# Ledger of designs, part 179: peptides against a protein of PDB entry 2Q3Z

Target 1, 272 residues: chain A of PDB entry 2Q3Z
Amino acid sequence: YVLTQQGFIYQGSAKFIKNIPWNFGQFEDGILDICLILLDVNPKFLKNAGRDCSRRSSPVYVGRVVSGMVNCNDDQGVLLGRWDNNYGDGVSPMSWIGSVDILRRWKNHGCQRVKYGQCWVFAAVACTVLRCLGIPTRVVTNYNSAHDQNSNLLIEYFRNEFGEIQGDKSEMIWNFHCWVESWMTRPDLQPGYEGWQALDPTPQEKSEGTYCCGPVPVRAIKEGDLSTKYDAPFVFAEVNADVVDWIQQDDGSVHKSINRSLIVGLKISTKS
Target 2, 254 residues: chain A of PDB entry 2Q3Z as posed
Amino acid sequence: YVLTQQGFIYQGSAKFIKNIPWNFGQFQDGILDICLILLDVNPKFLKNAGRDCSRRSSPVYVGRVGSGMVNCNDDQGVLLGRWDNNYGDGVSPMSWIGSVDILRRWKNHGCQRVKYGQCWVFAAVACTVLRCLGIPTRVVTNYNSAHDSNLLIEYFRNSEMIWNFHCWVESWMTRPDLQPGYEGWQALDPTPQEKSEGTYCCGPVPVRAIKEGDLSTKYDAPFVFAEVNADVVDWIQKSINRSLIVGLKISTKS

## One batch from the design tools (peptide; made by RFdiffusion4, then SolubleMPNN)

Design b2_p26_7_s1 (from b2_p26_7, 21 letters changed)
Fold by OpenDDE base, seed 3:
Structure b2_p26_7_s1 (fold): chain B 272 residues (1-272), chain A 26 residues (1-26)
Amino acid sequence: as target 1 above (272 residues)
Amino acid sequence: EEFVVRTVFRGSPLLEEIVLERVVTS
């Protein structure tokens, strides 16, 4: 169980690493109650309360639920993400200094989504919730973090014969991205995958129909076991994807070009 | 022809541009 309530979150870029202080506040008054409310409004509870409650003893189950509930996509989750610098009707993601105010706002407004969050805010709130629920958790930052949309481990761009990008860029690379790692056993997997599990609460891709991600063993990612539940290919791509340009030539052939100027993935774990 | 790709950043949290440069192979 992680007892530290104050910490730092790493931001910036790989070459210019920055950090901000963050108050996780998992032991502040009322926060545990809010975390329990979060569980009680999740879609699985609404579908079958008895089954949901019976599974809350599993960190694997709870972790996946929390990953989905920290974002408001698909459910009555906590945070609405926004990245366009238009935050006038809410709170700028950059202004938050802790998880407590966010969670209290969510609860006090009838579990209405809080505006707004970005990756480190999602991660930090998830960290608070998981810690409250007795799951050792830390925030991690990955620089040059890839967002793979089709689980092929590539960031792909299509270009014409002149090298011009065709169509909309759907896949991307973040200067940095944050998620959490939680310590748990994995009785649902083959032996050896206990330990740190990656969970990503930022709504990037749907997993089994819900914007959630993980838990996936950090070991599985490190060893390249992409068959491991949950969402191993996506998490693997975040830390180890190749950037590929598909260039259509005049004769109709397609040339594959690999970007060698950017190395995807530089993960930093916080001390906790 | 062979192509070399380089990444360009412009103050965004995202990778904004990939530049292709043509390299003569002969």
Scores: peptide ipSAE 0.021, ipTM 0.556, DockQ to the pose 0.077
Fold by OpenDDE base, seed 2:
Structure b2_p26_7_s1 (fold): chain B 272 residues (1-272), chain A 26 residues (1-26)
Amino acid sequence: as target 1 above (272 residues)
Amino acid sequence: EEFVVRTVFRGSPLLEEIVLERVVTS
């Protein structure tokens, strides 16, 4: 989880699982230096360098910083996300084959955001950075991954009497979504939450004002402890949200239905 | 109620289109 420089990332759909090879390259020349630059341009360092540096011994702190810095939202982060299939002014997310090129491009262009990334790219870069910093990390893929925007653990759709979705979808389910899990102790939490911690660098929702997510104990998610730092409700919803259909009838009445055909969550953790 | 969804692109929203069967398009 630290030494492996090449691996696979799972993609596709729940019914058609695919994978791609990925070069994490955490030990390639200059990558550690780039990771340190990433830390040195993070908002917390810029605000108070001494305080930031004093906290870098904490994988909890570093993990959260990296989660925020892998995306360029809110800061001088690495990647700009784009999902509309218009990548002519950059590199298609589907074209990347490793983290090294991305990180080098970022650094070589004065820490300018790299175009473009999607979830697996964000996750892979985060994995590289965290491994480079000595934190055991793996990429995780979750199929039928829910994006809960209001932390109610529901994905809600409004439908007409024919079952057709009405209006713009505020919440969504991804065919797949990737994030990382990092191994760390959690001295900031009650005993028993050491181990794998979920971190999500894809800019989906803000956490404490920044597009970052985690770390949250995988155990907490499994056990449904939503009070646990950080972002437990969001991560829980990604893997466990219920889908609710609000069906409007021709007479104006609305029927609430639990959609049992849309099952959220099928998580696959990599072996390396 | 049961619905099936058409899936488009990598890392795309699942519920792009309601269809009779789940279809992955790339």
Scores: peptide ipSAE 0.029, ipTM 0.549, DockQ to the pose 0.043; fails the geometry check
Fold by OpenDDE base, seed 1:
Structure b2_p26_7_s1 (fold): chain B 272 residues (1-272), chain A 26 residues (1-26)
Amino acid sequence: as target 1 above (272 residues)
Amino acid sequence: EEFVVRTVFRGSPLLEEIVLERVVTS
């Protein structure tokens, strides 16, 4: 989880699992230096360099910083996300074959955001950076991954009496979503939560005002302990949310129906 | 009456096509 520079990232759907080769390249020349630059341009460093540097011995702290800095939201981060299939003014997320080119482009253009990324690109770059910094990290793919926007652990659709969805689908389910898991102790938590920690660099929801996510113990998610920092409810929902249909009746009543046609969450952890 | 909703997904993000079944409550 630190030594391997080439691997695969799982994509596709639960019914049709795909993968792409990826060059993480954490040991290639100059990549470590770029990772250090990433730390030195993070908002916490810019606010108080001494405090930021003093906390870099904590993989919890560093992981959270990296989660925020891999995306360019809120900061001078690496990647700009785009999902509308309009990539003419940049590089299609589907075109990337490794983290090295992305990181080099970012650095060589004065830490200007690289266009464009999607979840696996964000995750892969985060994986590279964390590995560079000595944190064992792997990319994780979750099929039927929920994006809960209101922290109720549900994906909710509102329907009329005919079952037609009303309004915009604010909450969504991805065919797949990627994030990373990093191995670390959690001295900031009660004993027993050491091990793999989920971190999500894809800008989905803000955590404490920043588009970042985690670290949260995988164990906490598995056991349903949503009180654990960071962002346990959101990560839990990604893998465990229920889909609920609110169906309005002609008499004005609303019926709640659990959609059982989809089971949210099928996680695959890479072995490389 | 109640609806049983089945959803067919496609694309990324998932796009929905619904299959509705009406069931009599009782």
Scores: peptide ipSAE 0.022, ipTM 0.536, DockQ to the pose 0.073
Fold by OpenDDE base, seed 5:
Structure b2_p26_7_s1 (fold): chain B 272 residues (1-272), chain A 26 residues (1-26)
Amino acid sequence: as target 1 above (272 residues)
Amino acid sequence: EEFVVRTVFRGSPLLEEIVLERVVTS
């Protein structure tokens, strides 16, 4: 999980799983230096360098910083996300074949955000950085991945009497979503939560004011312990949310319907 | 025979499972 430089990232859908090759390249020339620059431009370092550096011995702390810095939201982070299929002024997310080129572009352009990334690109870059920093990390793909915006563990759609979706569809389910899991102890939690921790570098929701997510124990998610930091409810919803349809009738009445046909969450982790 | 599938799947929002099987990117 630290030594492997080449691997595969799973994509597609639950019923049609595909993968792409990816060069993580954590040991290529200059990559470690770039990862250290990433840490040195993070908001916590800029605020208090001594305090930030003193905490870099903690994989929990570093993981959370990296989660926030892989995206360019709120900071001088690496990647700008874009999903509207307009990539003419940059590089299509589908064109990347490894993390090295992305990180080098970021550094060589004065830590200017690289255009563009989507979930697997964010996850792959995070994986490279974390591995480079000595944290065992793997990319995870979750099919039918929910994005809960209001922390109610539900994906809610509003429909008219004909079943047609009305209004903005802010909450969504991705065909697939990628994040990373890192192996670390959790001295900040009760015993038993050491092991794989989920971290999500794709900017989806703010955590403590910053677009970052995790680390949260995979065990906590599996057992439904939503009180564990960080961001357990959000990650839990990604793999366990229920889909609710609010059907409005002509008389103004609303019917709540649980969508049982769409099953949220099918997680696949890489072996390497 | 060996075939190469060149279809690319993006991370895309889905509302129903029927869409899951149809999402293909160019």
Scores: peptide ipSAE 0.029, ipTM 0.538, DockQ to the pose 0.023

Design b2_p26_7_s2 (from b2_p26_7, 12 letters changed)
Fold by OpenDDE base, seed 4:
Structure b2_p26_7_s2 (fold): chain B 272 residues (1-272), chain A 26 residues (1-26)
Amino acid sequence: as target 1 above (272 residues)
Amino acid sequence: TTFTVTTVFRGSPDLSELILTREVTT
């Protein structure tokens, strides 16, 4: 989880799993220097360099910083997210084949945001950075799955009589979403939460004022302990939801149906 | 506790996504 530079990122859907090869390249020339630059331009360093540096021995602290800095939201972070299929002024998220080119572009252009990323790109870059900094890390892909039976939350969709989602499409779910899990102790928590910690560098919601997510113990998510830091409720909701379809008929009547085929929670991790 | 969850729907094979948010109460 630190030494392997080549790997795969899983994509697609629960029924049709795909993967792409990815060069993490955490040991390639100059990558460590770029990771250190990433730390040195983070908002916490800019605010108080001494305090930031003193905390860099903590993988919890570093993980949270990296989660925030891989995206360019609120800071001089690495990647700008875009999901509207308009990538003409940059690189399509689907075109990337490794983290190294992204990081080098970022650094070589004066730490200007690289266009563009989506979830797997964010996750892969975060994985590279964390590995480079000595934190065992893997990319995780989560799917909606018809076989998941352990969902504790409900995600509700309004559908027309033809099964098409209607309205503002609130509570839409990824066919897949990628984040990272990092191995670390959690001295800041009660005993037993050491191990894999979820971190999500894709800018979705702010955590303590910054677009970042985690680290949160995977164990806490599995056990439903939503009180543990960081961002347990958010991560829990991403992986533990049932889908409820509200089927609206032309006459305005609504039928409630449990959609077992869209249960959230099929998670695949990289092997290295 | 109420919190906002962001999710993304992919509407096409080209992996284009719609980012959506929802409120969740625990």
Scores: peptide ipSAE 0.019, ipTM 0.462, DockQ to the pose 0.039; fails the geometry check
Fold by OpenDDE base, seed 1:
Structure b2_p26_7_s2 (fold): chain B 272 residues (1-272), chain A 26 residues (1-26)
Amino acid sequence: as target 1 above (272 residues)
Amino acid sequence: TTFTVTTVFRGSPDLSELILTREVTT
């Protein structure tokens, strides 16, 4: 989870799993320097360099910073996300075959955002950076499965009388989603939450004002401990959430319809 | 009133969107 530079990223759906080869390349020439630049341009460093540097010994802190910096939201981060299939002014997310080219492009263009990424690209770059920084990390792909399960969290969609989703909802359910899990101790939590921690660099929700997610113990998610920092409710929803349709009628009344829970039916991690 | 609700789940451009259709009675 640190030494392997070549791997696969799993994509597709639970029924149609595919993988793509990926060059993580965390030990390629110049990549470490780029990862350090990434840390040195993060908002926390720019605000208070001494405080930021003093915390870089914590994989919890570094993981959170990397989660935020892999996306270009809120900062001089690496990747701009795009999902509308209009990539003519950049590189299609589907065309990337490794993290090295992305990171080099970012650095070589003065730390300008690279166009474009989607979840697996964000995850893969985060994986490269974290591995480069000595944090054992793997890419995780979750596949949605429509199974009726009890969940405490809801993904809600507002619909008109025609059943059409209203507005641009940030609460999107993907056919698959990728994030990373990093191995670390959690001295900031009660005992027992060491081990794999979920981090999601795909810009979806703000955490403490920044588009970042985690680290949150995988164990906490598994056990339903949603009070655990960071961002346990969000990560829990990614793997176990009910889909709720809110139907708005002409009279302004809103009706709740609970759909079958779309939870992670299958989770696959990179092999390292 | 019964109507059809269609939910579209997004994926990567190389994947077909997951479309779920159900009947809703209000």
Scores: peptide ipSAE 0.025, ipTM 0.428, DockQ to the pose 0.069
Fold by OpenDDE base, seed 2:
Structure b2_p26_7_s2 (fold): chain B 272 residues (1-272), chain A 26 residues (1-26)
Amino acid sequence: as target 1 above (272 residues)
Amino acid sequence: TTFTVTTVFRGSPDLSELILTREVTT
């Protein structure tokens, strides 16, 4: 989980599992330096370098920083997410074959955001960075069991009184979603939560003011301990979500209609 | 239009309720 530089990212659907080869390249020349730059440009470092550096011995802290810095939301992070199939001013997320090129582009352009990423790209880059920093990490792909679609949090559609979808909806139901799991102890939690921790670098929701997610013990999610830091409710929702229609009436009132529950039925992780 | 959306998830292993609140703009 640290030494493997070549691997596969799983994609597709539960019924049709795809994979792409991926070069993580955590030991390639200059990658460690880039990962250190990533830490040195994070908002916490810029605010208080001494405090940030003093906490870098904690994989919990570093994992959370990396989760936030892999996306460019709120900071000088690595990747800009885009899902609208308009990639003409950058690189299509589907074109990437490894983390190294992405990280080098980011650094070479003065830590300017790289266009573009989607979930597996975010996850793969996070995996590279975490491995480079000595944290055992794997990419996880999650599939929906019912409709080969995965929802992160609640997927909401807004409809008028006639049932017509209104407004521009940016939320999507995916065939799959990717994040990372990192192995670490959790001295900040009660005993028993050491092991795999979920981290999600795909910008979805803010956690403590930053688009980041985790680390949260996979065990906590499985056991339903949603009080566990960090972001247990969010990660729980990634694996247990509903599709909801919000019907807005002319008077401005909104009615909620739950269409279906989406349950993740298959999770595949990168193995060393 | 911006909505404050509160979602309740049920059926967790410990039978707890998950309540999420977020702003949604349409």
Scores: peptide ipSAE 0.011, ipTM 0.390, DockQ to the pose 0.079
Fold by OpenDDE base, seed 5:
Structure b2_p26_7_s2 (fold): chain B 272 residues (1-272), chain A 26 residues (1-26)
Amino acid sequence: as target 1 above (272 residues)
Amino acid sequence: TTFTVTTVFRGSPDLSELILTREVTT
């Protein structure tokens, strides 16, 4: 999970799994230097360099920083997300074949955000950076994943009296979502939560004021311990959200109409 | 109304045996 430079990212749907080849390239020339630059431009370093550097021995701390810095939201991060199919002023997320080109572009353009990324691109770049920093990491694909903006473990759809969806869908059910899992100890938690930790670099929700997510023990998610830091409810919702339909009446009243079946997730990780 | 929801996780060795059952109140 540290040494492999070539791998596959799983995409598609639960019924039709597709893989794409990906060059993680964590040992290619200059990549380590770029990863160190990424740490040196993070908001915590800029605020207090000594404190930030003193914490870089913690994979928990570094993982959280990388989760935030792979996206360019609220910082000098690597990638700008875009999902509207308008990629003419950049590179289509679907055209990337590896992390190396992305990281080199970011550095070579003065740490300007690279256009564009989506979930698997964010995850793959995060995987490269974390591996480069010596943290065992794999890309994870979850099919039928949810984006819970309310952190209430529910995906909410507002419908009118005719069953039509109202307004912009803030919460979404995706065909698939990608994030990373990193192997680390959790001295900041009770014993037993060492092992794989989920981290999500795709900018979805703010955690402690920054678009980042995790690390949270996969075990905690498995056991339903949603009090475990960081962001356990959000990660839990990504794989296990309830779907709720709300009906909005003309008078502005909203009532719960139907609870649909829970999202059943298919999770696949890279073997490398 | 309270009903039982069962969620099955598939594919990952870490989650392959995960079956979550919980009560949901509407």
Scores: peptide ipSAE 0.011, ipTM 0.397, DockQ to the pose 0.042

Design b2_p26_7_s3 (from b2_p26_7, 14 letters changed)
Fold by OpenDDE base, seed 5:
Structure b2_p26_7_s3 (fold): chain B 272 residues (1-272), chain A 26 residues (1-26)
Amino acid sequence: as target 1 above (272 residues)
Amino acid sequence: KTFTRTVVFRATPDLSEIILTEDVTE
């Protein structure tokens, strides 16, 4: 989880699982230096360098910083996300085959955001950075991954009497979504939550004002302990949200229906 | 170094799939 430089990232759908090879390249020349630059341009360092540096011995702290800095939202982060299939002014997210080129481009262009990334690119870069910093990390793929925007643990669709989707879809279920899990102790929590921690660098929702997510103990998610920091409800929803259809009738009545055909969450973790 | 990947899945909402052919370069 620290030494492996070559791996695979799972993609596709629950019914058609695929993978791509990926070069994490955490030991390639200059990559560690770039990871340190990433830490030195984070908002917390810019605000108070001494305090930030004093906390870098904590993988919890560093993991959260990296989660925020891999995306360029709110800061001088590495990657700009784009999902509209218009990548002509950059590099298609699907074209990347490793983290090294991305990180080098970011650094060589004065920490300017790299165009473009999607979930697996964000996750892969985060994995590289965390491994460089000595934190055992793996990429995780979750099929039928829910994006809960209002923290109610539901994905809600509005439909007419014929079952057709009405209005704008704010909440969604991704065919697949990638994030990372890092191994660390959690001295900031009650005993028993050491182990794999979920971190999500894809900019989906703000956590404490920044597009970042985690770390949250995988155990907490499994056991449904949603009070556990950080961002347990959001991560829980990604893997265990219920889908609800609000069916609107012509007379103005609304019927709530649980969509049992859409099962959220099928998590696959990569091996070391 | 460039090669063509014949099947590439893009992440999409609502469980849809987009299959693309992409030139992969690093």
Scores: peptide ipSAE 0.028, ipTM 0.570, DockQ to the pose 0.018
Fold by OpenDDE base, seed 3:
Structure b2_p26_7_s3 (fold): chain B 272 residues (1-272), chain A 26 residues (1-26)
Amino acid sequence: as target 1 above (272 residues)
Amino acid sequence: KTFTRTVVFRATPDLSEIILTEDVTE
């Protein structure tokens, strides 16, 4: 998970799983230097360089920084996300075949955001950066992945008496979503939470004021320990959220119904 | 050689699909 430069990213849907080849290229010329630049332009470094540098020995700290810096939200991060199929002023997220070109483009243009990325692009770039920095990392795909905006572990839809969705869908379920898992010790936690840690570089929700997510122990998610930092409720919801329909009747009453047709969560990790 | 293909993308919210037509040059 550090040495492999070529791999696959799972995509598609739970019923129709696909994969694409991806060149992570963490050992290609200049990539490590770019990763170091990424660290040197992060907000924490700009605020206090000495403190930031002193903490770079911690995979927990670095992982969280990378999660935030792979997206350009809030900082001079690498990628700008876009999902509206209007990519004429950049590169379609579907066109990328590796992380190297993205990182080089970012650096060569003065650390300007690269247009454009989606979840697997964010995850793949994060994977490259973390591997460059010596942190074992893999890309993870979760099918029927929930985006919980209010940390209630529910995806909620409002429907009329005829079952028609009302209002804007603020919360959503992705056909698939990608993030990364990194191997690290967690000296900042109680014993037993070492191992794979989930990190999500796709800008979805803010964590402590920044679009970043994790690291959170995979074990904590499996065991339902939502008190474990960082962002356990959000990551838990991605894989375990229930879909709830709030059905408004003609008389104004509201009925809660569990939507059993939408099953959240089918996680697949890469073998390499 | 350039040809047109239909591609279905499924990185979409609420289990929707985006169907795109693109020209591919080999």
Scores: peptide ipSAE 0.023, ipTM 0.496, DockQ to the pose 0.019
Fold by OpenDDE base, seed 2:
Structure b2_p26_7_s3 (fold): chain B 272 residues (1-272), chain A 26 residues (1-26)
Amino acid sequence: as target 1 above (272 residues)
Amino acid sequence: KTFTRTVVFRATPDLSEIILTEDVTE
């Protein structure tokens, strides 16, 4: 989880699982230096260098910083996300074959955001950085991954009497989504939450004002302990959200229905 | 042996799928 530089990332859908090879390259020349630059340009360092540096011994702290810095939202982060298939002014997310080129481009252009990334690209770069910093990390793929925007653990659709979806879908389910899990102790939590921690560098929702997510104990998610920091409800919803249909009748009445046909979450963790 | 399979590469919201076909050699 630290030494492996070559690996695979799972993609596709629950029906059509695919994997791609990926060069994480955490030990390639100059990559460690770039990871250190990433830390040195993070907002917390810029605000108070001494305080930031004093906390870099904590994988919890570093993990959260990396989660925020892999995306360029809110800071001089690495990647700009784009999903609309308009990539002519950059590199298609589908074109990347490794983290090294991305990180080098970022650094070589004065820490300018690299265009473009999607979830697996964000996750892979985060994995590289975390491994480079000595934190055991793996990429995780979740099929039928929910994006809960209001922290109610539900994906809600509004439908007319004929079952047709009305209005714009604010909340969504991805065919697949990728994030990382990192191994660390959690001295900031009650005993028993050491082990794999979920971190999500894809800019989906803000956590404490920044587009970052985690670390949150995988155990907490499995056990439904949503009180654990960080961002337990969001991560829980990604893998366990219920889908609710609000059906509006002709008379204006609204009926709530649990959609059991849509199953959220099928997580695959890499072995390396 | 080369065969054509259906794959989904990119991430899409709301369970939409960009279905692609690719030739696979084993």
Scores: peptide ipSAE 0.115, ipTM 0.680, DockQ to the pose 0.020; fails the geometry check
Fold by OpenDDE base, seed 4:
Structure b2_p26_7_s3 (fold): chain B 272 residues (1-272), chain A 26 residues (1-26)
Amino acid sequence: as target 1 above (272 residues)
Amino acid sequence: KTFTRTVVFRATPDLSEIILTEDVTE
């Protein structure tokens, strides 16, 4: 999980799983230097360089920084996300074949955000960076991935009497979503939470004021320990949320229905 | 030989799928 530079990223849907080859390229020339630049332009470093540097020995700390810096939200991060199929002023997320070109573009243009990324691009770049920094990391794909915005572990759809979704669809289920899992000890937690930790660099929700996510022990998610740092409820919801349909009637009444046919979460880890 | 193949699925909300295809010459 540190040595492999080429791998696959799973995409598609639960019914139609696809994959693409990806060059992580963590050992290519200059990539480590770029990763160090990424750390040196992070908000915590800019605020207090000494404190930031002193904490870089912690994979927990570094992982959280990287999850925030891979996206350009709130900082001089690497990638700008876009999902509306309008990529004419940049590079389509679907065009990337590796992390190296993205990181080089970012650095070579004065740490300007690279246009554009989607979840697998964010995850792949994060994977490269974390591997460069010596943290065993893999890309994870979750099919039927929930985006819970209100931390109630539910994906709630408002529907009319005909079952048509109403509103802005603030909460959603992605056909697939990618993030990373990194292997680390968790001395900041009770014993037993060492191992794979989920980190999500795709800007979905803010954590402590920054678009970052994790690390959270995969074990905690599996066991339903939602009190575990960081962002356990959000990650838990991605893989375990229930879907609730609020059916609006013409008389103004609302009927609550649990959608049992829509199963959230099918997580696949990569071997790379 | 030129073949049309599925390249990627774009991530989309509400479980929709956008299949991107390209012509590949091998």
Scores: peptide ipSAE 0.028, ipTM 0.594, DockQ to the pose 0.018

